Peptides against a protein of PDB entry 3PBP. Designs and how they scored, part 26

Target 1, 203 residues: chain A of PDB entry 3PBP
Amino acid sequence: LNEKDLNLILNKSLVMYESLDSTTDVIVKRNVIKQLQFVSKLHENWNSRFGKVDIQKEYRLAKVQGPFTINPFPGELYDYTATNIATILIDNGQNEIVCVSFDDGSLILLFKDLEMSMSWDVDNYVYNNSLVLIERVKLQREIKSLITLPEQLGKLYVISDNIIQQVNFMSWASTLSKCINESDLNPLAGLKFESKLEDIATI
Target 2, 203 residues: chain A of PDB entry 3PBP as posed
Amino acid sequence: LNEKDLNLILNKSLVMYESLDSTTDVIVKRNVIKQLQFVSKLHENWNSRFGKVDIQKEYRLAKVQGPFTINPFPGELYDYTATNIATILIDNGQNEIVCVSFDDGSLILLFKDLEMSMSWDVDNYVYNNSLVLIERVKLQREIKSLITLPEQLGKLYVISDNIIQQVNFMSWASTLSKSINESDLNPLAGLKFESKLEDIATI

## One batch from the design tools (peptide)

Design b1_p19_2_s1 (made by RFdiffusion4, then SolubleMPNN; from b1_p19_2, 10 letters changed)
Fold by OpenDDE base, seed 3:
Structure b1_p19_2_s1 (fold): chain B 203 residues (1-203), chain A 19 residues (1-19)
Amino acid sequence: as target 1 above (203 residues)
Amino acid sequence: SHMEQIILDAVGNKIKSLK
């Protein structure tokens, strides 16, 4: 299994859950989102992992137990389906933002306050990961794909039918990174968590 | 705000986890 395979799994997971609609139970939708987050994290950490991972077993566990929680989850999005997921690095360390798009055109930016265990032993796997909502960006477009570039920290490219847009959250992510790295929360006081949206190109 | 406090707590937790 390589990065390409993981991308395929992610895409397959997204397609598999496209069948979820507004009539789907809220709990089911939440579990689907958790699964997508798990797969995304798996993808992001693929190169940093040691040893052989049983993807199939862990994938099944993710479906059942949902290793991630979101706090708070926007109530409005319970009626919508997650369409894409991406992870964006915000520094050269290990700090990252998780992004999930929805079929209402919303993008949520999430922070992981706990690191996922690198123990991939099924018997020792700990489901203690939580995600915190930082920002909701309402694009009001059908999001076709999310693209990240490793050399561009804190930037996400959103592709719709006719336009590519850049979401730049370094305005707050730089401060967030600093706070974490320096173990100081003071710079967060009064910080506005508002990303910059820019049209990059028409397609 | 409530959301601000949630974020602060989350970052605090992250910092603690790294110590």
Scores: peptide ipSAE 0.544, ipTM 0.929, DockQ to the pose 0.415
Fold by OpenDDE base, seed 2:
Structure b1_p19_2_s1 (fold): chain B 203 residues (1-203), chain A 19 residues (1-19)
Amino acid sequence: as target 1 above (203 residues)
Amino acid sequence: SHMEQIILDAVGNKIKSLK
């Protein structure tokens, strides 16, 4: 990620913000606004020759609304705390992957059985959410934020203290999407659920 | 595998919910 890429992300975030209207779900509006604020701050710090990217704590604590279950939950993560959540589109329909980060530097990629919303506000309540574990990605660093771009399917941007990384899971998510859309489970047989991790920028 | 079956079941359930 260079300045040009950051500008692109900012512009895309602005477009999303500008698309908000009275018919937009209130939770979606709030999430888009928070993301825009985060990206704007990141951009500001990038342009400041001496500024370290300082991400406010408020942008680090996105959660699933209400009670939820993860099946199976990785035993190693029982002693760790979830820090961030993001929802990533995998097609132009309704299929999404949910990502949760933990304070051990792990990401878990989840498939949702039921519709749920990501919240920047812990006071929102959604009853009986179910998530299925697909993949665990170990970054082994403090994850400050998760960023997604709606126009970039199956891609997650992970912000840590000094680096932005991209997690690309379209290698398996494309197949997953196809299975759902075509109502055929056969393509899932033997599928390897391994995402690609790439360093985008040092910050 | 057990994990594979869990994923298959979940995707199956999603498919059913969309019909």
Scores: peptide ipSAE 0.544, ipTM 0.931, DockQ to the pose 0.273
Fold by OpenDDE base, seed 1:
Structure b1_p19_2_s1 (fold): chain B 203 residues (1-203), chain A 19 residues (1-19)
Amino acid sequence: as target 1 above (203 residues)
Amino acid sequence: SHMEQIILDAVGNKIKSLK
């Protein structure tokens, strides 16, 4: 098994978990949960052994000074290091949210106001000056991995030392998507940008 | 609020970029 294969298995397990409902056989449910827990542990171990996502440690408020800029950047996070990055689709079109985790246990959810490709690959940084902070989620955990599934819109899975958590931001992302697709800003008025956090499984 | 305006501007920019 390589990292890619492991991620595939993890994704499959997460999809299976989301498919569970009140009609699901108890045995199947247990097996899915156990599999998810097992694969998550493997994933954590894999990341620790074979590589971490190398993300720029320095952040700049000014648009020109870094590989990416966030407006506004939370001052509290200047002293912390980004640990993971993920992109989450919010519709079946082109709209997406970028998530960055930090070693203080924070997640920031970011909006790209321009269609620009971003690369935080160490060898191929693409500078993006159009990231807007939407929400900060404080988990107060060491975040080991961020997992997204293309078929699960507006959902982010966060793997920490002992727990898998789901961050669901479709409460506001659905409106955001609608605004973009319909070219209408009115629905954004009074919108609360608060994601739902749910514990999925213990590791 | 200031934050609200930032988000509105961002979404506005996105919409503009798609036209």
Scores: peptide ipSAE 0.544, ipTM 0.933, DockQ to the pose 0.303
Fold by OpenDDE base, seed 5:
Structure b1_p19_2_s1 (fold): chain B 203 residues (1-203), chain A 19 residues (1-19)
Amino acid sequence: as target 1 above (203 residues)
Amino acid sequence: SHMEQIILDAVGNKIKSLK
């Protein structure tokens, strides 16, 4: 997920919204509206390093086929606000992990199972989550920013008030990448989705 | 586990989307 992708999603959401009419299925209509609201809110805060995005419970509970539906969403985070978002490459083939931080000090690592598009076929509505929760990392600190380095695959740098920490998820992301690239799910069996957390420097 | 299955399904979906 990057700004360009978010813009694309926003545009698509707008187009879909404009296509709504009185004959549109109630579920589709509701989902499109909620998706648009959610994406718009994210977009507003995208350029803000310190921007907070409220992820309302209603958005998570909605059966929306969109790029920002998270499954499962940790219930504990329902009352917390997303503070930062980052995308981390896990290989050179464009596979990536999305990370969202919350004001409780949690990080969620998300996998995009679908291309960022919305499909709202009124006659064939299918609920699909485009973001899947892989791991929740509890840092229990105020997260100021998330930093990624293109040359460092599967590594996320978390900046808090007094420390820089590295989250390294290549322990599982390498396998994930392999599975995708080789079209083989077998290596995922028994895989532990646990990232390594390391203190890098004090601030 | 349920979570593992969700992840498997997601990866499966991704793979399918690339074909």
Scores: peptide ipSAE 0.544, ipTM 0.930, DockQ to the pose 0.483

Design b1_p19_2_s2 (made by RFdiffusion4, then SolubleMPNN; from b1_p19_2, 10 letters changed)
Fold by OpenDDE base, seed 5:
Structure b1_p19_2_s2 (fold): chain B 203 residues (1-203), chain A 19 residues (1-19)
Amino acid sequence: as target 1 above (203 residues)
Amino acid sequence: SHHEQLILQAVQNKINSLK
C-alpha cells in the first residue's frame, strides 16, 4: 500500500459515509461506519510512521443503489450479514461489477442487468435493483474494507486480518465487457468465471 | 447450466437496455 492508494481508500470511505442518510438501512450504516473507522485508523498509523498524508479531494463516485435482489443468492449467505459494498469498473464505457462482502469472509461479484447509475443519492435511489451472481469468492477472513482504484479496471482490493488482497476478475470481465459493447453473447459461451486472488501487502 | 443461463440473460438484458 502506497500513499496514493491510502488516500484514495480514505476518500472512498468518506464518500460512502457521506452518502448515508436517515433512510439508509441500519446494517449499511453500521458497516460503512466500521469501514471508515478502520480506514481512518490505517491513515493515522500511516501518518505516524511515514508523516502526514493529505486526503485526496477527488474520487469517482461509485455508489451502490439499494435495496437490491441477488439471483441466485448463495444459500450459505442467508445467515450472514453484508459488510461492505463496492463497484468496480471493467471498461471505460461505464460497465461495472458490484461486489458485496459478508461477515463469513465471502465476496460475491454481481452484474446489474439494467442500465442505470449506481448511487446512494436519494434523487437516484432505486428500490428494485436486480443483480445476477457471477462468482462467489471465499476468503475465510474478516473483511474490513473493499477498495477500488479508478485507473485499475476489474481489480478489487480487500482489506482483512492486516492483509490486503487483490481480486482480479479481468479474465472474464474483459469478455463480458466485449459482449456488452459489441452486443454479442457468443464469447460468453464456455467462459469460466473465476477470479485471480493474490496477496498484495501486509498492513 | 441454469446459472450460466441467468448470466447470459442478464447480459442480454443489459445489451437491450443500451439500444
Scores: peptide ipSAE 0.627, ipTM 0.946, DockQ to the pose 0.322
Fold by OpenDDE base, seed 2:
Structure b1_p19_2_s2 (fold): chain B 203 residues (1-203), chain A 19 residues (1-19)
Amino acid sequence: as target 1 above (203 residues)
Amino acid sequence: SHHEQLILQAVQNKINSLK
């Protein structure tokens, strides 16, 4: 198994989990959950052995020199290091949310207000990407990895040492998508930007 | 709130960028 294969298996396992409903056979549910737990544990071990993608340097460069500006940036996170980054689609029109995790166990959910490519490479720094903070989610866990599934809009899976959690932000992202697509901001008025957090499986 | 206004402005900017 290589990292790619492991990720594929993990993704498939997550998809299978999400397919479970009230009509699903109990044995099937148990098997899917057990598989998910097993694969997640393997994924954790893999990350520990081969190292996580270190975005610290790139993040520092982005923070100090660009190409990213986050407004507002939570002041308390200045002392913490970004550990993971993920992009989550919220519709089929290429609207997306950017998620960054920190070593304090926080997730920040960000929106790009410009149609610009995200580049952490200083050599490719031609322009500033403007990011607005939508929500901060405090998990208070060591985040090992962020997993997204292209077929699951507005969902992020967070893997920590002992648990897989799903962050679902479609409660507000669906409205956001609608506003963009219809060029109407009215539905955003009074909208609560609060994601749903659910425990999926214990590792 | 100020934060809400920032979000609204960002969305408006996105809309404008698609035109």
Scores: peptide ipSAE 0.611, ipTM 0.948, DockQ to the pose 0.254
Fold by OpenDDE base, seed 3:
Structure b1_p19_2_s2 (fold): chain B 203 residues (1-203), chain A 19 residues (1-19)
Amino acid sequence: as target 1 above (203 residues)
Amino acid sequence: SHHEQLILQAVQNKINSLK
């Protein structure tokens, strides 16, 4: 398999993932995700230093849930609407980053101050969640979907009309995880919260 | 920066919630 073939397979897998909805059979959904994970691993040769994350939980589509309190909230985004939400694992200890996309093509990466009771029920809202803004990423694209892979820590895949992009924030998330796990804030001093953006494939 | 302080405070809050 050459790089071109791998990109094609990845694209197909990601498109299949986007077609998933709440009515999709759980088995089908799981299989599509597993396929995507496999292809992604092959494509990116991701030697995760952090080992296998065993997520026993049912894979569910990230849905927009609220209300959230975001501090600070970027003033420019008051005029725009949130379109997608995703949660990305950054370690094996259940530390997570929340990502919200907006219709201006912005992504905000958020840290949870408090434990979120994620109700995956469409009818259940998460109440009184305090979130802190870490980073705003301006993609300037119409974001159709956000994809996360449980085995790929600190990575978010963003699907737009013509491109799939990877947002990798392990540059700062690894330090954040360490600070939490070791109960030491010192490593955060002077840390740059800048994610790496890479084009994965064209659609 | 003010933003940095908010992040630090949030992480501290998380740490405290786990003790």
Scores: peptide ipSAE 0.626, ipTM 0.945, DockQ to the pose 0.321
Fold by OpenDDE base, seed 4:
Structure b1_p19_2_s2 (fold): chain B 203 residues (1-203), chain A 19 residues (1-19)
Amino acid sequence: as target 1 above (203 residues)
Amino acid sequence: SHHEQLILQAVQNKINSLK
């Protein structure tokens, strides 16, 4: 991913965000907003690395209350382009993981620490600017799309050229959910944040 | 690890936001 490509993605994300209206599907709205947030954060990190700021940064910050920070952001991913984004519920209490794919075949699983359910009927959107990296999954495939099923908590389906794979992160997400719901961090101590990868079907 | 601490802090922040 070069700066030009990142800017293009950012611009597209902004346009998509601006196209959101009352008729837009709730899931689409959420995904677009999350995408914009993520891309904006990536752009901020990118700019910090290269010492460059684009003109649209101020515009983005005004709309999404940036800057955003992903901590830690894998340094090697600065050289790659984000290709897809998905949000996966991990419980029925609206706790969720954000997943971003990159053109190197990596998935990053992210957690938002201050996300509240957005009322799409309100003009004033509250955005969380803090994302923490939980896990990086290296698939080493060209990721075409990410699919989530509402009835399948903590599961992400990754579609590549010749295969559909399931990423199941309930091994740690169940504990994460429990910690949040019970307001107890103790179960997170020593927890391994390693998702399970399974081939579902060849295509 | 530093990474672990970041995760813990994020979860704590989330917990605090829900109180």
Scores: peptide ipSAE 0.628, ipTM 0.945, DockQ to the pose 0.379

Design b1_p19_2_s3 (made by RFdiffusion4, then SolubleMPNN; from b1_p19_2, 7 letters changed)
Fold by OpenDDE base, seed 4:
Structure b1_p19_2_s3 (fold): chain B 203 residues (1-203), chain A 19 residues (1-19)
Amino acid sequence: as target 1 above (203 residues)
Amino acid sequence: SSMEEIIKNAVGNKIKSLK
């Protein structure tokens, strides 16, 4: 098993889990959960063996090579290091949320307000990597990996040492998508940017 | 809230960028 194969198995297991409903046989449910637990444990062990993909270098490089500005950046996170990054689709178009994890156990959900238009026009080369903070989720645990599934909009799976958790932000992301697609900001009024956190499986 | 205004501005910018 290589890392790619393990990720594939994990993704399949997560998809299978999401397919479970109230009509699913109890034995099937238990088997799916056990499989998910097993694969998650393997994934954790794999990440520990192959070393943390130094996302720090890419994040540092992004900080050095271009103004990767998170606005507002939580002051509490200035002393912490980013550990993982993921991009989550929120619709069938091009709208995405960027998630960054930190070594304090925090997740930040970010919105990219400016598309990097490669304007080949030398005069208008605005490399504007502006990310806007939408929500901070404090998990208070060591985050080992972030997993996304293309078919699951607005869902992020967070793997830690002892648990897999699902972060679901479609409660606000659906409205955000609608606002963008319809060019109407009115639905944002009074919107609560609070994600749902659910424990999926223990490791 | 200040956060609401920031998000509205961000979404507004995104909308403009898509036109």
Scores: peptide ipSAE 0.538, ipTM 0.933, DockQ to the pose 0.285
Fold by OpenDDE base, seed 3:
Structure b1_p19_2_s3 (fold): chain B 203 residues (1-203), chain A 19 residues (1-19)
Amino acid sequence: as target 1 above (203 residues)
Amino acid sequence: SSMEEIIKNAVGNKIKSLK
């Protein structure tokens, strides 16, 4: 993908997010619903722990169940508000990383340590409420949106005011995927959980 | 490190949940 193509894809993705309705593609709809549910729960947890913040909860398309717990939670983020959520596939299976952005320009990369079978066709969803912090990426920018591409494993695109940046965490996510798929924890020893950040395009 | 241990435990839990 060249810079122009990437911009087009990102813009399209943003438009699709805003235009989500009953006619939305099933895959896109599912992803957005999942994101909205997560954000809503995160906001709820924040309000309960640190007092009320003026955050609008989104329950338009799906109901949320239970609180989400992030452990450990960076102390520096206690005073900041979550702004965006994204889920990034790290393999062709079911392993994924959850990313949450904050209004201080930080990204946290989270791992779901429980596998839960969710049925999206029922009113009562079973949610994984346990999230483990793997990495914090400090961008120190106003994050407007988070974009993922299904064909690009372990890559997150961050849109700020004038720049699109790519966060690539396959340096550690590939090992993580291998550990899970092979049921072997040994490769985690000495692994550095540091993502690569690259400027992709100027907006 | 403490973080490594936390992640290791998390991955372990994930593996267990998939069995």
Scores: peptide ipSAE 0.538, ipTM 0.930, DockQ to the pose 0.364
Fold by OpenDDE base, seed 1:
Structure b1_p19_2_s3 (fold): chain B 203 residues (1-203), chain A 19 residues (1-19)
Amino acid sequence: as target 1 above (203 residues)
Amino acid sequence: SSMEEIIKNAVGNKIKSLK
């Protein structure tokens, strides 16, 4: 995920929020608000680290860009701020995992889903997850940085004050990649989405 | 599990996008 992608997500979320009215289902309202809160926190962190990012106006002009949702959304994370974001390749193709860190020391590993056209008609509301939570890793550390190496698939390096840790999720990402590439969902059955955490170096 | 179903759906959608 880069700045442009983040801005796109934010704009989509804003458009969704702006579409809320008195006729909107209560559940839909809540979901949109929660999503906006999450994305806003991501954007805030981005701005703090890299300077103010201007939201491209073109994204706001698009009235129907489809839904961007995160499912399931960890309720606990609503009270925390996103601190870092990284994209990790899981194969030599186009498949990737998005990782977001939070100030509670948690990492969430997310899978990007398709964005579909959204109808705000209550009777025809289609809830489509743009990002799917695969795993939450609780490090209980202040995360300073996330580092990825292109040559190391499915590996994320987490830098805290005194240690560098590796999160290796190839235990499940290899299967995920295979499923996508082979167009077969069967290998996902019973798959455990548990990453391996290893201390790499002391700082 | 509910989570498994969610992930399967997501992967399914991704697969569809690549066809």
Scores: peptide ipSAE 0.535, ipTM 0.930, DockQ to the pose 0.451
Fold by OpenDDE base, seed 5:
Structure b1_p19_2_s3 (fold): chain B 203 residues (1-203), chain A 19 residues (1-19)
Amino acid sequence: as target 1 above (203 residues)
Amino acid sequence: SSMEEIIKNAVGNKIKSLK
C-alpha cells in the first residue's frame, strides 16, 4: 500500500460517500462514513487532507463496506491519527500483511483479500472486503517509524521513543500463507492471531 | 468465532482471486 493506492481509495470512498442519499440504508451510511474517515486519516500521512464528517461516533466493530473496506472496522481508532504504514511479506509468493500505526501507540495488522474496485451502487449493493483487520497490537508508545527487512518474513520493526521492538506474526501468518497456497481453509480453525513482541535494542 | 469466519472468508476470497 502506497500513497497512490491511498489516493485511489480515498477518491473511490469519496464517490461512494457522495452517492449516499436518504434512501441509503443506515448501516451502509455509517460504514461508508467510517471508511472515509479512516482512509482520510491514512491519507493525511502523505500531506493530503480531507474534511472530517461530523457524525455520532460508535466505538464498535463493524463491517465497513465499499470499494475499500476493513472488516471489522477498528472503531476504537476512529479519533486517532495514522502515523506510519508498512507492508510485510509473509512468504515468497507475494502474500503480504499491511500494517498501520496510530498516534495512540496502536498497530493494526491487515490482510488484503481482494483488489479494490468500485463495488457500491445505489441500485447494486455488492458486499466486498478489501482489507481484513487481523490483529491490533497496543504498544502504548509514540511510534516514529516502521521498518521491514525483505529477508525477514513476517517481521516488523517498530521504532518508538528509545527502543526498537520487533513484531513477529509468523505464528499465524505461516498458517495464513499455507492456507492461501494450498487452497485449504481448515488450518485456520482455532488459530490464534497473536503476534510476538520483543524488545530488540535501546536507542 | 465471528472473527474466525471473517478471516476464513477473506482467505477464501484471496484464493478465488488467484484462480
Scores: peptide ipSAE 0.535, ipTM 0.929, DockQ to the pose 0.428

## One batch from the design tools (peptide)

Design b1_p20_1 (made by RFdiffusion4)
Fold by OpenDDE base, seed 1:
Structure b1_p20_1 (fold): chain B 203 residues (1-203), chain A 20 residues (1-20)
Amino acid sequence: as target 1 above (203 residues)
Amino acid sequence: SIEIRKQVGEYLIEKMLEEE
């Protein structure tokens, strides 16, 4: 996920929020609000670390690309701020995991699924981008940065104050990749989504 | 395919809800 992607998600979330009315289901309202809160916090942190992102320029593009969803969103993270984001390749194709860190020292691992939403315009399929929660990893440390190495699939390096840790999720990501590539869900049955955490070096 | 990704997503959501 890069700055452009974040802006797109934010704009999509804003559009969804603005579409809420008195007739909207309470559960839907709650989910949209939670998504907006999450993305807004990501954006705030991004702006603070990497400079101001001009959301206004991307707003027009967001209207065309449809809404963004994150399901389920961990309720505990509503009060925390996202600090870093990284994309980790899990194969040599297009399959990737999105990782977001929070100021409580937690990581969430997310899967990008694509949902076709029925656009009001029958001829234009609006693809909803959604992020699905796979795993929450609680490090209980201040996360300073996330590092990925292109040659190391399914590995994330987390830099905290005094330690570099590796999060290795190939135990489940290899199976996930296979399921997607082969269009077979069967291997997911019984799969545990538990990443391995290892201390790599002290800083 | 787009369809398999959707199905994977649905599976993951269902699994997470069952564990909670």
Scores: peptide ipSAE 0.577, ipTM 0.915, DockQ to the pose 0.540
Fold by OpenDDE base, seed 5:
Structure b1_p20_1 (fold): chain B 203 residues (1-203), chain A 20 residues (1-20)
Amino acid sequence: as target 1 above (203 residues)
Amino acid sequence: SIEIRKQVGEYLIEKMLEEE
């Protein structure tokens, strides 16, 4: 198994888990949960074996999304390093949220308020992405991986040392999507940007 | 539109500043 294959199996296991309902056979339910736990543990072991490459925050961000600025950047995070990045779709119209994890166990959820501007300087092609801080989620765990499923809008799976957690931000993202798509800011009034955190499985 | 995204961004920044 390579990392790509492991991620694929993990994604399939997560999809299968989310398909479970009250009518699902108890044996099937148990097997799916056990499989998810097993794959998650393998994923953790895989990451630990190849060592944490201490890659600078800027390099990690550049690799996935290009260089971006975050406004406002949380002052508390200046001393911490970004560990993972993910992009989560919030609708079928390609509106998306960017998530960045830090080594303090924080997640930040970010909005792209501008389209990618290409600045041509004579010597360097620089992408400038503007990101706006929406929410900071403090997990107080070492975040090993971020997983997104295209068929699951507004959901992020966070893998730590001992648990898989789901971050669900559709409580506010559905409204945000509506505002963008309808070009109306009024629904944002009074909206709380608080995501729901759920424990999915212990590792 | 680019304009609505900019306005949303401005709103979010203002909200964060008010909560601090």
Scores: peptide ipSAE 0.570, ipTM 0.924, DockQ to the pose 0.362
Fold by OpenDDE base, seed 2:
Structure b1_p20_1 (fold): chain B 203 residues (1-203), chain A 20 residues (1-20)
Amino acid sequence: as target 1 above (203 residues)
Amino acid sequence: SIEIRKQVGEYLIEKMLEEE
């Protein structure tokens, strides 16, 4: 994580926070609030260590609006509560992966399969969202927030109390994007849906 | 297209069910 990335995260967090309204999904609200809180803390720490950071105005608002369903829903997560949600771009054509975190430290990566039950508006608002489980990533941490950077395709930043981790799923998401864009399922054959996890910064 | 997304979704579901 560098100063520029931090500024982007901060700006995005602020914009998302300002966009919250009464119709916003509860988990989205929670994510945005927590994101803002913890990124603000990070910013304070950064300023303390590296000097004053000027917030840049580069941001992209990408969010999921519920309600949504997840299929299949992992049985192990039935007793756990969703804590955060994020949407990650995987290409420049607006293909996205949805990530939901749970209070057991799990991340689930989800695909929007656009079932007939899904309703979209002109602004890409989702009234009813269908999500398909792709991967479960188990973290041994309490997840505080999920951060995405618009310029970093297929990358999710997970913030806990003391560390920021990057989840990189471009190993499979690039193929998925290709399948969608080319309307060809063949490249999915034999594809492993395994993301890479990396520690990127200590808080 | 919406159709390809549905097909991808179906494929993913089938794969997950096979791994369980």
Scores: peptide ipSAE 0.583, ipTM 0.919, DockQ to the pose 0.428
Fold by OpenDDE base, seed 3:
Structure b1_p20_1 (fold): chain B 203 residues (1-203), chain A 20 residues (1-20)
Amino acid sequence: as target 1 above (203 residues)
Amino acid sequence: SIEIRKQVGEYLIEKMLEEE
């Protein structure tokens, strides 16, 4: 996580906090405050280790990102455009990973960290668009399409001009699924978020 | 639970900070 990425997270949290008013539900207020506290702690740690971070520079970016947020958003992808999106099941329940491809040939694997503040708004048709970066996979190819098969958990097929590749992330996704289902974070300790890339077929 | 998903997200962010 670089300084720019941290600033994006901080600005997002600040924007959420600033949106709180007297009409905001008490539970929503509490959740937003907790998020801000967490991010503020990260900021203090960063400042202590690397010097002062200027939060104000990235504030405009957080406001323009619309209803969806990716945290952190890789700085290298800032000038690139998303080309494809896919959702991959990681268990037989409701746990899934979101994948977004970019025109630089990168894939980002994302976790829906359903923010408690947004969960209470489900009845109000507020879509949870909070996404956390897990892994970036650099293919350096023009990605034409992303394919998922419901019967193949934790597998994504990437179609480029001359090749089909499989991205397999069950090495970490199985543990992630377990943590969510059992409400236990302990299995995440020491887990490496490294997907396996394999060439399947030449086109 | 919704809470565990939030905690997972926080963990992922913290891990990225440690690796840099």
Scores: peptide ipSAE 0.568, ipTM 0.910, DockQ to the pose 0.322; fails the geometry check

